# Peptides against a protein of PDB entry 1MQS: the designs that were tried, part 155

Target 1, 223 residues: chain A of PDB entry 1MQS
Amino acid sequence: ILKMLFLNKDLNNNDNITTITDDIFNQQEIIWKVLILDIKSTATISSVLRVNDLLKAGITVHSLIKQDRSPLPDVPAIYFVSPTKENIDIIVNDLKSDKYSEFYINFTSSLPRNLLEDLAQQVSITGKSDKIKQVYDQYLDFIVTEPELFSLEISNAYLTLNDPKTTEEEITGLCANIADGLFNTVLTINSIPIIRAAKGGPAEIIAEKLGTKLRDFVINTNS

## One batch from the design tools (peptide; made by RFdiffusion4, then SolubleMPNN)

Design b2_p25_1_s2 (from b2_p25_1, 12 letters changed)
Fold by OpenDDE base, seed 2:
Structure b2_p25_1_s2 (fold): chain B 223 residues (1-223), chain A 25 residues (1-25)
Amino acid sequence: as target 1 above (223 residues)
Amino acid sequence: SSEAEKFIKKAEELNNKFLKELYNN
């Protein structure tokens, strides 16, 4: 939860919540954020964190996803919500309305493939995929630093995979392109990425290709 | 090869840590 509140940055200490928040507060610039919750995630957060902990994490405002929320177009938002069609539609509507500057989406459980594809499709239509910075669940975690990677590469991948007319060659080619984009992102951030992929699908293929590229790069750089 | 393996192992560890923190803390 704390990593989510700090935009999924790496936390060095496995200490208690208070120690972690104090260390981060002293070492890093605080980015003020809005936290969007649902009923289930509210219970989860409330059981682990105090209001003061949220403030130390840079949470200026927290609200329920179904509540009427005022636009804060210059403020990034963290969503921590259940993976439902309803919540996805609300997030997309918030994106369309430019409610926040950036969107960091964290699902409380596994996002079904059909819902992930729906999210990708809807976001691509908005033309505002660059505002989606992160999408996380139990199996799929990715950071989007390249606007075109999410809108064209990732979004097209899921759409293409649902088309029965898509050939195996096209799928393989698209997965390779996505892996290249992700690799470039890793080089740009100059840190070890947090990348997770669902097993048994195209995400696993992408992850494998990316892993190979990273291994090759490290070998070549250190040689 | 050794450095590459170390890098990948570290990445996997960080991923696992993140998941643990996200859902347990």
Scores: peptide ipSAE 0.000, ipTM 0.281, DockQ to the pose 0.029
Fold by OpenDDE base, seed 5:
Structure b2_p25_1_s2 (fold): chain B 223 residues (1-223), chain A 25 residues (1-25)
Amino acid sequence: as target 1 above (223 residues)
Amino acid sequence: SSEAEKFIKKAEELNNKFLKELYNN
């Protein structure tokens, strides 16, 4: 998330969010940006960042993508929204109207090829492709429901895992997706977890996969 | 490479793909 707010520049600081924002704020000139969110991404950001963190990241204003927004033609915009046809259409409309100076598009989850192609086609028609600076897939699809509790909001996860008709391949695939989501969450909040899971079920599979990913990450970053 | 590096690489690939699609339209 912080990387996104700094236009996807590499951050070398492994400290907590506050330390990172303080260091960047003190060392670099602030580029003021607009942050455009949807309901889901708002919940995600609110779970890991404080208002002051956004300000330190140079976010002058933030709004929902579906809300009426005033044009700021001299200000770059960061979109952090779900990869949907509706959101793509809104972004393109914002581009057409010169609502912002530059567009940094970050999708909260995997962007399907068909939507990528749709975005590209629409942008090309506008003749303003030069304003599109980035298109990222963040793979950050989690929401905090309660303090110390969050959800990845994976559709039909419970049903799929408990349906006797579900294949082993489908279960394995879903567990991998969950583990990936959890891993990204861990990286986002910059906290090393203690993993606990029930034995003998999907939770154990997920825990194992997550543990492996974390170990690999630690090994690769410490070398 | 680390998982973080893999993520960054994938994001870069996505951008490159977008640009490629844009130019091909």
Scores: peptide ipSAE 0.000, ipTM 0.286, DockQ to the pose 0.070
Fold by OpenDDE base, seed 4:
Structure b2_p25_1_s2 (fold): chain B 223 residues (1-223), chain A 25 residues (1-25)
Amino acid sequence: as target 1 above (223 residues)
Amino acid sequence: SSEAEKFIKKAEELNNKFLKELYNN
C-alpha cells in the first residue's frame, strides 16, 4: 500500500510505516496526489493507514470512485479499486475529462484479460494513453513513461491480438513480428532488457520469442 | 563477450525471479 502511495517506488520493506513516510518525506519533495478508492479498498486502506499517514504519503484528497469528484487537472491520481467494468469505465471517463494530470491505476485484485483489453481499447480511443502511467494488479506491473515509450508501428496489433476471431496462426505470426521488432529495438539500444510480460496471453508468447532471439544472438556473437 | 553473457544471465535471473514472484503471489 505504501509503495502504491509513492507511485510504486521501491521502498525498504523492513521499516515501519512511520519510518518509511518520514524518510521519504525528508528525502524527497512530496508529490501531492489524489487517492481514489471504492468501498472495498476504503476498508483496506483504513485498516492499515491513518489519515495522517496518507497526508505524509502525499495524499491531498481521497474520494470514492463513484462519488462526484472535482477536477484536479494538475494533480496525479492514484486509483486503488476493484477490477470491474464499472470502475474501468469511470477511470476512462475521468481520463477523457482530464480530471487529473496522471493516472496510476492499482487494482485490488487480478485484472481479468478481458477487462485489461477493454481498458486498453477505451484508453486508446481517447488518445490520452500517455496519461496512464501505471497499471498494477496482483500480476501486472507496468509503467508508461514518455521517454521510455516507443512504438513498433504495427497497425492494429492490439485489435488483432485481442479479437476473439483472430486465429492462433495469426496471433503467432503477429507475435513473431512483434518479437522481431523488439529484438531490433534492443539491438539498437545496445542494452539487454529485463523482459516482463503478463502470463496467459500474447505478451507471454512475445516475451518467450524475444528471449530466445536474444539468447541466440548472444551465443552467436560470442562465438 | 564474457560481459554479455553475464548480463544475459543476470537478466534471465531477474526475469525468472519476476516470474516466480508473479506465480507465488
Scores: peptide ipSAE 0.000, ipTM 0.238, DockQ to the pose 0.027; fails the geometry check
Fold by OpenDDE base, seed 1:
Structure b2_p25_1_s2 (fold): chain B 223 residues (1-223), chain A 25 residues (1-25)
Amino acid sequence: as target 1 above (223 residues)
Amino acid sequence: SSEAEKFIKKAEELNNKFLKELYNN
Protein backbone atom coordinates (compact mmCIF):
# COMPACT_ATOMS: atom_id res chain seq x y z
CA ILE B 1 0.00 0.00 0.00
CA LEU B 2 2.76 2.45 0.86
CA LYS B 3 4.54 1.47 -2.30
CA MET B 4 1.43 2.36 -4.24
CA LEU B 5 1.17 5.73 -2.55
CA PHE B 6 4.70 6.45 -3.65
CA LEU B 7 3.89 5.43 -7.20
CA ASN B 8 5.13 1.89 -6.63
CA LYS B 9 8.63 2.91 -5.69
CA ASP B 10 10.61 0.17 -4.06
CA LEU B 11 10.64 0.59 -0.32
CA ASN B 12 13.48 -1.38 1.22
CA ASN B 13 12.82 -0.61 4.84
CA ASN B 14 10.96 -3.01 7.07
CA ASP B 15 10.16 -0.06 9.26
CA ASN B 16 6.72 0.82 10.44
CA ILE B 17 4.50 2.92 8.23
CA THR B 18 5.13 6.09 10.20
CA THR B 19 8.89 5.75 9.97
CA ILE B 20 8.76 5.08 6.26
CA THR B 21 6.50 8.03 5.57
CA ASP B 22 8.61 10.31 7.72
CA ASP B 23 11.80 9.24 6.02
CA ILE B 24 10.40 9.77 2.57
CA PHE B 25 8.79 13.03 3.57
CA ASN B 26 12.08 14.34 4.88
CA GLN B 27 14.30 13.08 2.10
CA GLN B 28 12.46 14.25 -0.96
CA GLU B 29 9.95 16.75 -2.16
CA ILE B 30 6.43 15.56 -1.66
CA ILE B 31 4.36 15.02 -4.74
CA TRP B 32 0.83 15.88 -3.82
CA LYS B 33 -1.65 13.38 -5.17
CA VAL B 34 -5.31 12.49 -5.09
CA LEU B 35 -6.23 9.02 -3.89
CA ILE B 36 -9.32 7.49 -5.44
CA LEU B 37 -10.82 4.48 -3.70
CA ASP B 38 -13.84 2.26 -3.80
CA ILE B 39 -15.70 0.79 -0.86
CA LYS B 40 -13.50 -2.27 -0.60
CA SER B 41 -10.20 -0.46 -0.94
CA THR B 42 -11.34 2.16 1.55
CA ALA B 43 -11.70 -0.55 4.13
CA THR B 44 -8.26 -1.89 3.23
CA ILE B 45 -6.55 1.48 3.44
CA SER B 46 -8.32 2.40 6.66
CA SER B 47 -7.18 -0.81 8.28
CA VAL B 48 -3.52 -0.15 7.53
CA LEU B 49 -3.00 3.59 7.28
CA ARG B 50 -3.90 6.57 9.38
CA VAL B 51 -4.90 9.93 8.01
CA ASN B 52 -1.54 11.29 9.01
CA ASP B 53 0.17 8.54 7.04
CA LEU B 54 -1.74 9.53 3.94
CA LEU B 55 -0.74 13.14 4.40
CA LYS B 56 2.88 12.15 4.82
CA ALA B 57 2.59 10.18 1.62
CA GLY B 58 1.41 13.30 -0.16
CA ILE B 59 -2.25 12.44 -0.34
CA THR B 60 -4.10 15.73 -0.21
CA VAL B 61 -7.56 14.32 -0.70
CA HIS B 62 -9.11 10.93 -0.98
CA SER B 63 -12.45 10.21 -2.59
CA LEU B 64 -14.68 7.39 -3.65
CA ILE B 65 -14.53 6.59 -7.33
CA LYS B 66 -18.31 6.67 -7.66
CA GLN B 67 -18.61 10.07 -6.04
CA ASP B 68 -18.78 13.25 -8.02
CA ARG B 69 -15.24 14.56 -7.84
CA SER B 70 -14.02 18.00 -8.76
CA PRO B 71 -11.41 18.18 -11.49
CA LEU B 72 -7.83 18.72 -10.40
CA PRO B 73 -6.10 18.85 -13.78
CA ASP B 74 -2.70 19.74 -12.32
CA VAL B 75 -2.69 16.97 -9.73
CA PRO B 76 -1.74 13.34 -10.32
CA ALA B 77 -4.22 10.71 -9.24
CA ILE B 78 -3.70 7.31 -7.71
CA TYR B 79 -6.53 4.88 -8.23
CA PHE B 80 -6.74 1.94 -5.88
CA VAL B 81 -9.90 0.17 -6.89
CA SER B 82 -11.40 -3.19 -7.73
CA PRO B 83 -10.87 -4.45 -11.27
CA THR B 84 -14.43 -4.04 -12.50
CA LYS B 85 -15.95 -2.84 -15.74
CA GLU B 86 -17.68 -0.05 -13.87
CA ASN B 87 -14.45 1.26 -12.35
CA ILE B 88 -12.65 1.04 -15.68
CA ASP B 89 -15.39 3.04 -17.35
CA ILE B 90 -15.18 5.69 -14.65
CA ILE B 91 -11.40 5.91 -14.96
CA VAL B 92 -11.68 6.29 -18.71
CA ASN B 93 -14.29 8.97 -18.24
CA ASP B 94 -11.98 10.76 -15.83
CA LEU B 95 -9.25 10.50 -18.44
CA LYS B 96 -11.50 11.90 -21.16
CA SER B 97 -12.46 14.83 -19.00
CA ASP B 98 -8.83 15.57 -18.05
CA LYS B 99 -9.84 15.29 -14.44
CA TYR B 100 -6.23 14.79 -13.31
CA SER B 101 -2.76 15.38 -14.72
CA GLU B 102 -1.58 11.79 -14.52
CA PHE B 103 -3.23 8.48 -13.79
CA TYR B 104 -1.65 5.77 -11.67
CA ILE B 105 -4.04 2.86 -11.66
CA ASN B 106 -3.69 0.15 -9.05
CA PHE B 107 -6.18 -2.66 -9.02
CA THR B 108 -6.86 -4.36 -5.72
CA SER B 109 -6.74 -7.79 -7.34
CA SER B 110 -5.84 -9.43 -10.62
CA LEU B 111 -7.14 -7.65 -13.68
CA PRO B 112 -8.83 -10.12 -16.01
CA ARG B 113 -7.64 -10.14 -19.60
CA ASN B 114 -10.98 -9.04 -20.97
CA LEU B 115 -11.00 -6.00 -18.71
CA LEU B 116 -7.39 -5.19 -19.56
CA GLU B 117 -8.28 -5.31 -23.22
CA ASP B 118 -11.33 -3.16 -22.60
CA LEU B 119 -9.25 -0.62 -20.71
CA ALA B 120 -6.63 -0.57 -23.44
CA GLN B 121 -9.21 -0.14 -26.16
CA GLN B 122 -11.03 2.67 -24.43
CA VAL B 123 -7.81 4.48 -23.55
CA SER B 124 -6.55 4.17 -27.10
CA ILE B 125 -9.71 5.75 -28.44
CA THR B 126 -9.28 8.78 -26.18
CA GLY B 127 -5.84 9.54 -27.58
CA LYS B 128 -4.70 10.28 -24.04
CA SER B 129 -2.84 7.09 -23.23
CA ASP B 130 0.23 9.14 -22.32
CA LYS B 131 -1.58 10.28 -19.19
CA ILE B 132 -1.86 6.70 -18.00
CA LYS B 133 1.45 6.33 -16.24
CA GLN B 134 0.85 3.04 -14.54
CA VAL B 135 -1.49 0.07 -14.45
CA TYR B 136 -0.79 -2.29 -11.63
CA ASP B 137 -2.33 -5.44 -10.25
CA GLN B 138 -0.99 -8.23 -8.07
CA TYR B 139 0.88 -9.79 -10.99
CA LEU B 140 1.82 -7.03 -13.39
CA ASP B 141 3.02 -3.47 -13.42
CA PHE B 142 2.51 -1.64 -16.68
CA ILE B 143 3.88 1.68 -17.74
CA VAL B 144 1.97 2.81 -20.78
CA THR B 145 3.99 4.99 -23.09
CA GLU B 146 1.98 5.72 -26.19
CA PRO B 147 4.75 6.53 -28.66
CA GLU B 148 6.54 3.23 -28.27
CA LEU B 149 3.72 0.80 -27.83
CA PHE B 150 4.32 -2.49 -29.59
CA SER B 151 3.15 -6.07 -29.42
CA LEU B 152 5.12 -9.28 -29.29
CA GLU B 153 2.06 -11.05 -30.69
CA ILE B 154 1.90 -13.51 -27.83
CA SER B 155 -1.85 -13.58 -27.46
CA ASN B 156 -2.11 -15.83 -24.45
CA ALA B 157 0.78 -14.38 -22.48
CA TYR B 158 -1.28 -12.54 -19.92
CA LEU B 159 -3.60 -15.46 -19.30
CA THR B 160 -0.74 -17.89 -19.00
CA LEU B 161 1.19 -15.72 -16.57
CA ASN B 162 -1.85 -15.09 -14.40
CA ASP B 163 -3.31 -18.58 -14.40
CA PRO B 164 -2.52 -20.33 -11.13
CA LYS B 165 -2.60 -23.63 -12.99
CA THR B 166 0.34 -22.67 -15.14
CA THR B 167 3.45 -24.65 -14.33
CA GLU B 168 6.78 -23.12 -13.42
CA GLU B 169 8.25 -24.54 -16.59
CA GLU B 170 5.57 -22.91 -18.70
CA ILE B 171 6.11 -19.58 -16.97
CA THR B 172 9.86 -19.80 -17.41
CA GLY B 173 9.49 -20.68 -21.05
CA LEU B 174 7.08 -17.88 -21.71
CA CYS B 175 9.25 -15.38 -19.87
CA ALA B 176 12.18 -16.45 -22.00
CA ASN B 177 10.15 -15.94 -25.15
CA ILE B 178 9.04 -12.51 -24.03
CA ALA B 179 12.61 -11.57 -23.14
CA ASP B 180 13.74 -12.72 -26.58
CA GLY B 181 11.08 -10.62 -28.21
CA LEU B 182 12.04 -7.58 -26.21
CA PHE B 183 15.69 -8.19 -26.94
CA ASN B 184 15.02 -8.32 -30.65
CA THR B 185 13.02 -5.13 -30.38
CA VAL B 186 15.90 -3.39 -28.62
CA LEU B 187 18.29 -4.48 -31.32
CA THR B 188 15.91 -3.33 -34.01
CA ILE B 189 15.49 0.16 -32.62
CA ASN B 190 19.20 0.33 -31.75
CA SER B 191 18.67 2.08 -28.43
CA ILE B 192 19.42 1.41 -24.80
CA PRO B 193 16.25 0.28 -23.09
CA ILE B 194 14.78 1.53 -19.87
CA ILE B 195 13.92 -1.56 -17.89
CA ARG B 196 11.35 -1.35 -15.14
CA ALA B 197 9.75 -4.39 -13.61
CA ALA B 198 7.66 -5.13 -10.58
CA LYS B 199 9.36 -7.37 -8.07
CA GLY B 200 8.15 -10.84 -7.23
CA GLY B 201 6.46 -11.71 -10.50
CA PRO B 202 6.98 -12.65 -14.12
CA ALA B 203 8.01 -9.12 -14.99
CA GLU B 204 11.08 -9.42 -12.79
CA ILE B 205 12.03 -12.69 -14.42
CA ILE B 206 11.65 -11.15 -17.84
CA ALA B 207 13.67 -8.10 -16.85
CA GLU B 208 16.49 -10.22 -15.52
CA LYS B 209 16.56 -12.37 -18.63
CA LEU B 210 16.50 -9.33 -20.86
CA GLY B 211 19.29 -7.70 -18.90
CA THR B 212 21.42 -10.79 -19.19
CA LYS B 213 20.84 -11.02 -22.92
CA LEU B 214 21.75 -7.40 -23.43
CA ARG B 215 24.92 -7.73 -21.39
CA ASP B 216 25.94 -10.87 -23.21
CA PHE B 217 25.28 -9.27 -26.55
CA VAL B 218 27.36 -6.21 -25.78
CA ILE B 219 30.21 -8.33 -24.50
CA ASN B 220 30.17 -10.58 -27.54
CA THR B 221 29.92 -7.80 -30.09
CA ASN B 222 32.68 -5.70 -28.58
CA SER B 223 35.14 -8.51 -28.02
CA SER A 1 34.48 -5.24 -21.54
CA SER A 2 34.78 -1.49 -21.29
CA GLU A 3 32.04 -0.94 -23.82
CA ALA A 4 29.81 -3.40 -22.07
CA GLU A 5 30.36 -1.63 -18.81
CA LYS A 6 29.64 1.68 -20.44
CA PHE A 7 26.44 0.33 -21.92
CA ILE A 8 25.29 -1.04 -18.59
CA LYS A 9 26.16 2.17 -16.82
CA LYS A 10 24.25 4.21 -19.35
CA ALA A 11 21.26 1.93 -19.08
CA GLU A 12 21.31 2.28 -15.33
CA GLU A 13 21.53 6.03 -15.61
CA LEU A 14 18.58 6.12 -17.93
CA ASN A 15 16.61 3.87 -15.64
CA ASN A 16 17.42 6.02 -12.67
CA LYS A 17 16.46 9.14 -14.55
CA PHE A 18 13.20 7.59 -15.61
CA LEU A 19 12.40 6.50 -12.09
CA LYS A 20 13.25 9.90 -10.75
CA GLU A 21 10.98 11.54 -13.27
CA LEU A 22 8.21 9.10 -12.55
CA TYR A 23 8.30 9.32 -8.78
CA ASN A 24 9.49 12.87 -8.21
CA ASN A 25 7.67 14.85 -10.93
Scores: peptide ipSAE 0.000, ipTM 0.261, DockQ to the pose 0.041

Design b2_p25_1_s3 (from b2_p25_1, 15 letters changed)
Fold by OpenDDE base, seed 1:
Structure b2_p25_1_s3 (fold): chain B 223 residues (1-223), chain A 25 residues (1-25)
Amino acid sequence: as target 1 above (223 residues)
Amino acid sequence: SSEAEKLIAKAEELNEKFYKELFNN
């Protein structure tokens, strides 16, 4: 939750919430944000954080997603909501209306593929995909990095990687394909990326494979 | 700084209202 409030930056989990918020508040310029919740996530946040903690995390305003909210076009928004069609539609409507400057979307549980595809499709239609900076759920962790969003067009990659019935061999093969695609993209852009991946999942495997490919390439080209 | 302070004050007010509504429901 704290990681989310700080736009999914790496935080030291050994410190208590108050210490973390105080340190960040004192050491870094506070980015003021809006926090958008639903009923379920409100209960979750209330159980873990105090109002003062939210303020120290740079949350100026928090509201329910279904409530009428005033536009704050110069303020980034953090959504922490259930992965429902209704919430997705509201987020997309907020995007269409330029309600906030940036959108950091955090789903409280796993986002089904059909809803992810729906979100992606709707966002694509708006032409404002660049405002979506992050989408997170229990298993999905990706940052939409500017300036360019690209797709590897690998069919059913998300489903395959998140289906518990998928074999290790299938996962490994798919991760290799993704890493190859990313590698080719890096070569095309002609820049060395900073690789970030969530630990303990396919993303880490992909990151490791990509890192190896990049290292091998650099060694072979400099030789 | 003054605008930031106003935003903070408004945020505090809204937060208080929100929490009151949350805990009174």
Scores: peptide ipSAE 0.006, ipTM 0.353, DockQ to the pose 0.019
Fold by OpenDDE base, seed 2:
Structure b2_p25_1_s3 (fold): chain B 223 residues (1-223), chain A 25 residues (1-25)
Amino acid sequence: as target 1 above (223 residues)
Amino acid sequence: SSEAEKLIAKAEELNEKFYKELFNN
């Protein structure tokens, strides 16, 4: 859990993949951040972490998502909440109000496709998609640095994948675009996005394409 | 395996561990 908390920051490092590995998994610098929880996640976190553990992880303040929270526009926020429409709306409202500098969103369980599409749509309307740095659940760790990728590509991906009229060629093309965007994200923020959705689907295609791009990059950078 | 594959595998391991710890406690 502590390692995951350390992963929820922007390193802004353009070093090679080897350096990325070291920086992500062996970080020395603590970035102060806010942790936003709900009732369920509060119980979960409290069962595995002490208050002092949170402080050591750089959590300055932790609060419930439904509570009135003071704005900290220069402080990044980690959300660890249930994937509900209500929580998504609150997060979007926090984004609209510039409550925090950056948003790392972690859902306690799988985020339904319709809710992900709703999140992406609402965020795109705000024009502040660049502040959403991560959307994570048990199947997806999506790092966002390209507003168009988040607002259009990721949302279009899920919409397109739900459309029975979508062709295999369209799916393949979209997966390639997502993989390109994710690859660029890796290089920009020195963090690895992960897709762990069902095997035999678009997520697997994206993962394979991204893996190939990363391997090629390592070879070219280290040569 | 390539360094990229190792990195991805490590990240996946950490994520799995995170959720395992959350749901087992």
Scores: peptide ipSAE 0.000, ipTM 0.305, DockQ to the pose 0.049
Fold by OpenDDE base, seed 3:
Structure b2_p25_1_s3 (fold): chain B 223 residues (1-223), chain A 25 residues (1-25)
Amino acid sequence: as target 1 above (223 residues)
Amino acid sequence: SSEAEKLIAKAEELNEKFYKELFNN
């Protein structure tokens, strides 16, 4: 949550929430942001953070996604909402209306492939993809730019990874396939990526595998 | 931290619920 509130920057996890917020407040210029929540995420945030903690994180206003919200075109927005078609449509509408300056989208759970594709398609149509700075879920940690947004076309990947009936071997195999796909994509782009992945899930496994492949490739190419 | 554990647990719960709903529909 704190990472999200600070635009998914790396934070030292060893410090208490209060210490982290105080240190950031004292050392960096506070970027004031709007926090958009839904009912589920409100409960989550309320269990961990106090209103004063949000303020220290630079949250000026927090609102429900379904509420009528005034435009703040010069203020960046953090969305922390459920991955639903309804919420995606609202976010896209907010984008179309230039409601905020920048959009940092964090889904409370895994974003299904079909919804990710829908989001990407709708955003591309708006011509305002540059305003979408981040999209995160438990499996995704990436900066969204139109030229860099792509799909590996792996069917039901997120469903498989989240199905409790899926075996560890199946997860590992799928993660390897995803890493291979990403590696091939990186080679075509001819740029070394900064790998970002959520910790504690399949994304981390994928990131590790991809990192290994990239390191091996670089070593072999420079040799 | 205990707070982090709670957050993780809540996230897992939400994920499970979401996928159960998705598969049952």
Scores: peptide ipSAE 0.000, ipTM 0.282, DockQ to the pose 0.018
Fold by OpenDDE base, seed 4:
Structure b2_p25_1_s3 (fold): chain B 223 residues (1-223), chain A 25 residues (1-25)
Amino acid sequence: as target 1 above (223 residues)
Amino acid sequence: SSEAEKLIAKAEELNEKFYKELFNN
């Protein structure tokens, strides 16, 4: 949760929540952000964090996704919500309306492929994919560092991966491209993302390819 | 490099912890 609140930055796992928040608060400029929750995630957050902890993490406002929320176009938003069509539609509507400056989307459980595709498609139509900085679930952990990576490599690739007319070769090619993009992103951020992929889908293929690339890179860099 | 392996291991640990915190609580 703290990692999410700090926009999925690396945190020291050995420190307690208070120490982490205090250290980050003292060492880094606080990025004020909005936290958007649903009923389920509210319970989760409330069980782990106090309101003061949220404030220390830079959460200025937290609200339910279904609530009417005032636009804060200069403030980044963290979504921590269930992977539902309804929530995706709301997020996209918030994106369309420029409700926030940046969107960090964290799903409370695995995002089904069809919903990921729907999200990608809707975001692509808005022309505001650059505002989507992160999408996380139990199996997806990717940081969009460059708008181009999200809009061109990830979004379009996932749309194509779900076209029933797409051939296995095309799927493999797209997965390779995604893996390459992710690999390049990893190298740029100088942090190795752990991609957990759902078994039996393109995500697994991507994860395997990325894993291989990362391993090869590590081997080659250490040689 | 041992450093990259450490980074991977740390990332895995962090992610695992993050998900455990999110889903087990």
Scores: peptide ipSAE 0.000, ipTM 0.286, DockQ to the pose 0.029; fails the geometry check

Design b2_p25_1_s4 (from b2_p25_1, 12 letters changed)
Fold by OpenDDE base, seed 4:
Structure b2_p25_1_s4 (fold): chain B 223 residues (1-223), chain A 25 residues (1-25)
Amino acid sequence: as target 1 above (223 residues)
Amino acid sequence: SSKAKEFIKKVEEENNNFYKNLYNN
């Protein structure tokens, strides 16, 4: 998240958020920018950062993507939103209207190929592709609740996994979704975790799925 | 369009670099 707020520059991950923000705030010229969120990303940002942290990162204003926003043609914008057709259309409309000086687009999860193609097509038609400085997938499908603890905010996961009426198919599907969320979390933290799970239950299934995803990813990236 | 393809390639390259840097560090 901080990397995104600093326009995806490399940050030293060994420092606490406060230390990073303080150091950058004190040593570098602050680039003031607008942060555009949706409901999902608002929850994510709010769980990790305080308003003061946003200010230290140079975020002067934050707003929802669906809200009426005043044009700030001299101010760069960071979009941190879900990869949806609706959000893409809004971003493109904002681009067309020269709503901001620069566009740093960060999707909360992987952008599907079809949506990337749609974005590319629409942007190409505008002739303003130069204003789009970045397009990234952040893989932030989690909420940080406290230090070293996070939630995927999957509604009724515990109840579903422990309800004897839940089918094996439903359990498998839910475990896959949880594993996907955990995988995205691992990628975001940029650290390969030691996975620990209780044996004989859904946690083990999740751990196995996550382990497989991580192994596959490491193999594909080192290849 | 050629411009759209170029845009996609740029995005993909940036994403790939991001992931490579993430795992090499």
Scores: peptide ipSAE 0.123, ipTM 0.727, DockQ to the pose 0.683; fails the geometry check
Fold by OpenDDE base, seed 2:
Structure b2_p25_1_s4 (fold): chain B 223 residues (1-223), chain A 25 residues (1-25)
Amino acid sequence: as target 1 above (223 residues)
Amino acid sequence: SSKAKEFIKKVEEENNNFYKNLYNN
């Protein structure tokens, strides 16, 4: 999340969000940005970051994607929203209207191929593809069904996963811990989620581990 | 369209590079 707020730049490996934001604040010129959220991502951000953390990250204004937003054509925007057709259409409309100078799009979970193709097609028609600087899927589709479990482990997880100095072994270990936490959450809510994860990253590792745990559990429970 | 395909390729390359950098460090 912090990496996203800093336009996916490299971050120092610090355990404390405040320390990370302070270090970045001291090392780099603040780029003021707008943060666009949806209801789901608002819950995610609120569980991990405080308003002061957003300010330190250069977020001057944050708004819901469905809210009326004033144009800020000289200000870059970060979108952190669910990968839905509706959100894609809104982003494209914002692009068409030149609402912001640059668009950094981060989806809260994996973007399906059909939606990526739709986004690409719509963007190509606008002729403004150069304004889209990034399109990323977040590694962790945290279905925030329980805010408490989400709040405890995610801050360290996101910091570690976004640190370029993190080793593969550390990532694997962290992914295992996340999968364990998610598994426990699934058991608590007594609902098996549809697991969607970006391919080729930590999300896939987590999804695979979680899927295995769930399959094993279902097999053992039905036996 | 060719432009749409180019955009998809760019997105995929950027994402792949991001993942590679994450795992190769």
Scores: peptide ipSAE 0.126, ipTM 0.732, DockQ to the pose 0.461
Fold by OpenDDE base, seed 3:
Structure b2_p25_1_s4 (fold): chain B 223 residues (1-223), chain A 25 residues (1-25)
Amino acid sequence: as target 1 above (223 residues)
Amino acid sequence: SSKAKEFIKKVEEENNNFYKNLYNN
């Protein structure tokens, strides 16, 4: 998340959030930015960062993507939002209206190919592709509730997994979604965890799926 | 369009670089 707030520059990951923000604040001229969120990403950021951390990161204003926002044509914008058609359309509209000077787009989860193509097509029509400086996806899709404990906030996951009426297909689908969320989390925190799960239940399925995704990713990136 | 394809390539390259850097650091 901090990398995103600093326009995905390389940050020394070994330091606490406070140390990182202090070091950057002291070493570099602060670049003031607007942070645009949705409901989900707001919850995620609020669980990890304090308002003071945002200020130290140069966030002057933060707003919801669906809210009416004033034009700040001389200010760069960071979007941290869900990869949805609605959000893409809003971003493109903001681009068309020259609402900000630069656009740094970060999607909370993986951007589907069809949506990427849609974004690309719309941006190409505007002729303002140069204003889009970055498009990243697969950022944190979880809420930190306490140290070393977080939630993906998947609606009714526990109920669905324990409802006897839930089909095996539904369970498998949910487990895949959870594994995807965990995978994205791992990528964002830049740490490969040791995976442990209870045997004989959905947790084992999730662990297996996550393990496979991580292995595949490591192989593909080191290749 | 050609421009759209170029944009997609740019996004993909940047993403790939980002993820590579995450795992190589």
Scores: peptide ipSAE 0.220, ipTM 0.811, DockQ to the pose 0.683; fails the geometry check
Fold by OpenDDE base, seed 5:
Structure b2_p25_1_s4 (fold): chain B 223 residues (1-223), chain A 25 residues (1-25)
Amino acid sequence: as target 1 above (223 residues)
Amino acid sequence: SSKAKEFIKKVEEENNNFYKNLYNN
């Protein structure tokens, strides 16, 4: 799962989640991403990762695939969803609409050949196959009950960012909370990360807020 | 279509590489 969140880069498997996230955070530039889940994958993620772990992985927004999501054309998206015709159609529609900059597709189980062919056919028609960077099958042989806390947090973030009635102040507040979480992470690992954020979206707001916090901290510690 | 076949090939190659790396690390 962590490997998926880091765009399927090689990770040291012998370390615990905290050590892995800390090591990556210290050594690599953080790329801000959107994480798109379904009900099944939400339960899986909740069992393995804390909210802070998602933040450390550069996940700025969590959303359900079946919900209406705002376009973030400059932000890469990670899909972690069941291999169904419905989900494939939604992903293709998101591709057609340029909803995200890049698509990293991870299925929660083996993708049947017929669905792979369907995906390939639909993608070929769009002419935007270059935006799909990865398509992976995951093998999750464990059933985990979804924690209410995790579901509430994901839902809250999703609702805040995708509700057209959400005020700019509310969005700013959420971004501030995320920046605080990231800042605490930086302090914990005692290393200043290089952060890459997409322009024109929540990621940029978060990056700016985090940058300000880090600068203020450095100034205060050196005085 | 030829484009669809190319896409499938790309996906299969990437997945194979992913699993190889998973077992080697």
Scores: peptide ipSAE 0.124, ipTM 0.722, DockQ to the pose 0.210

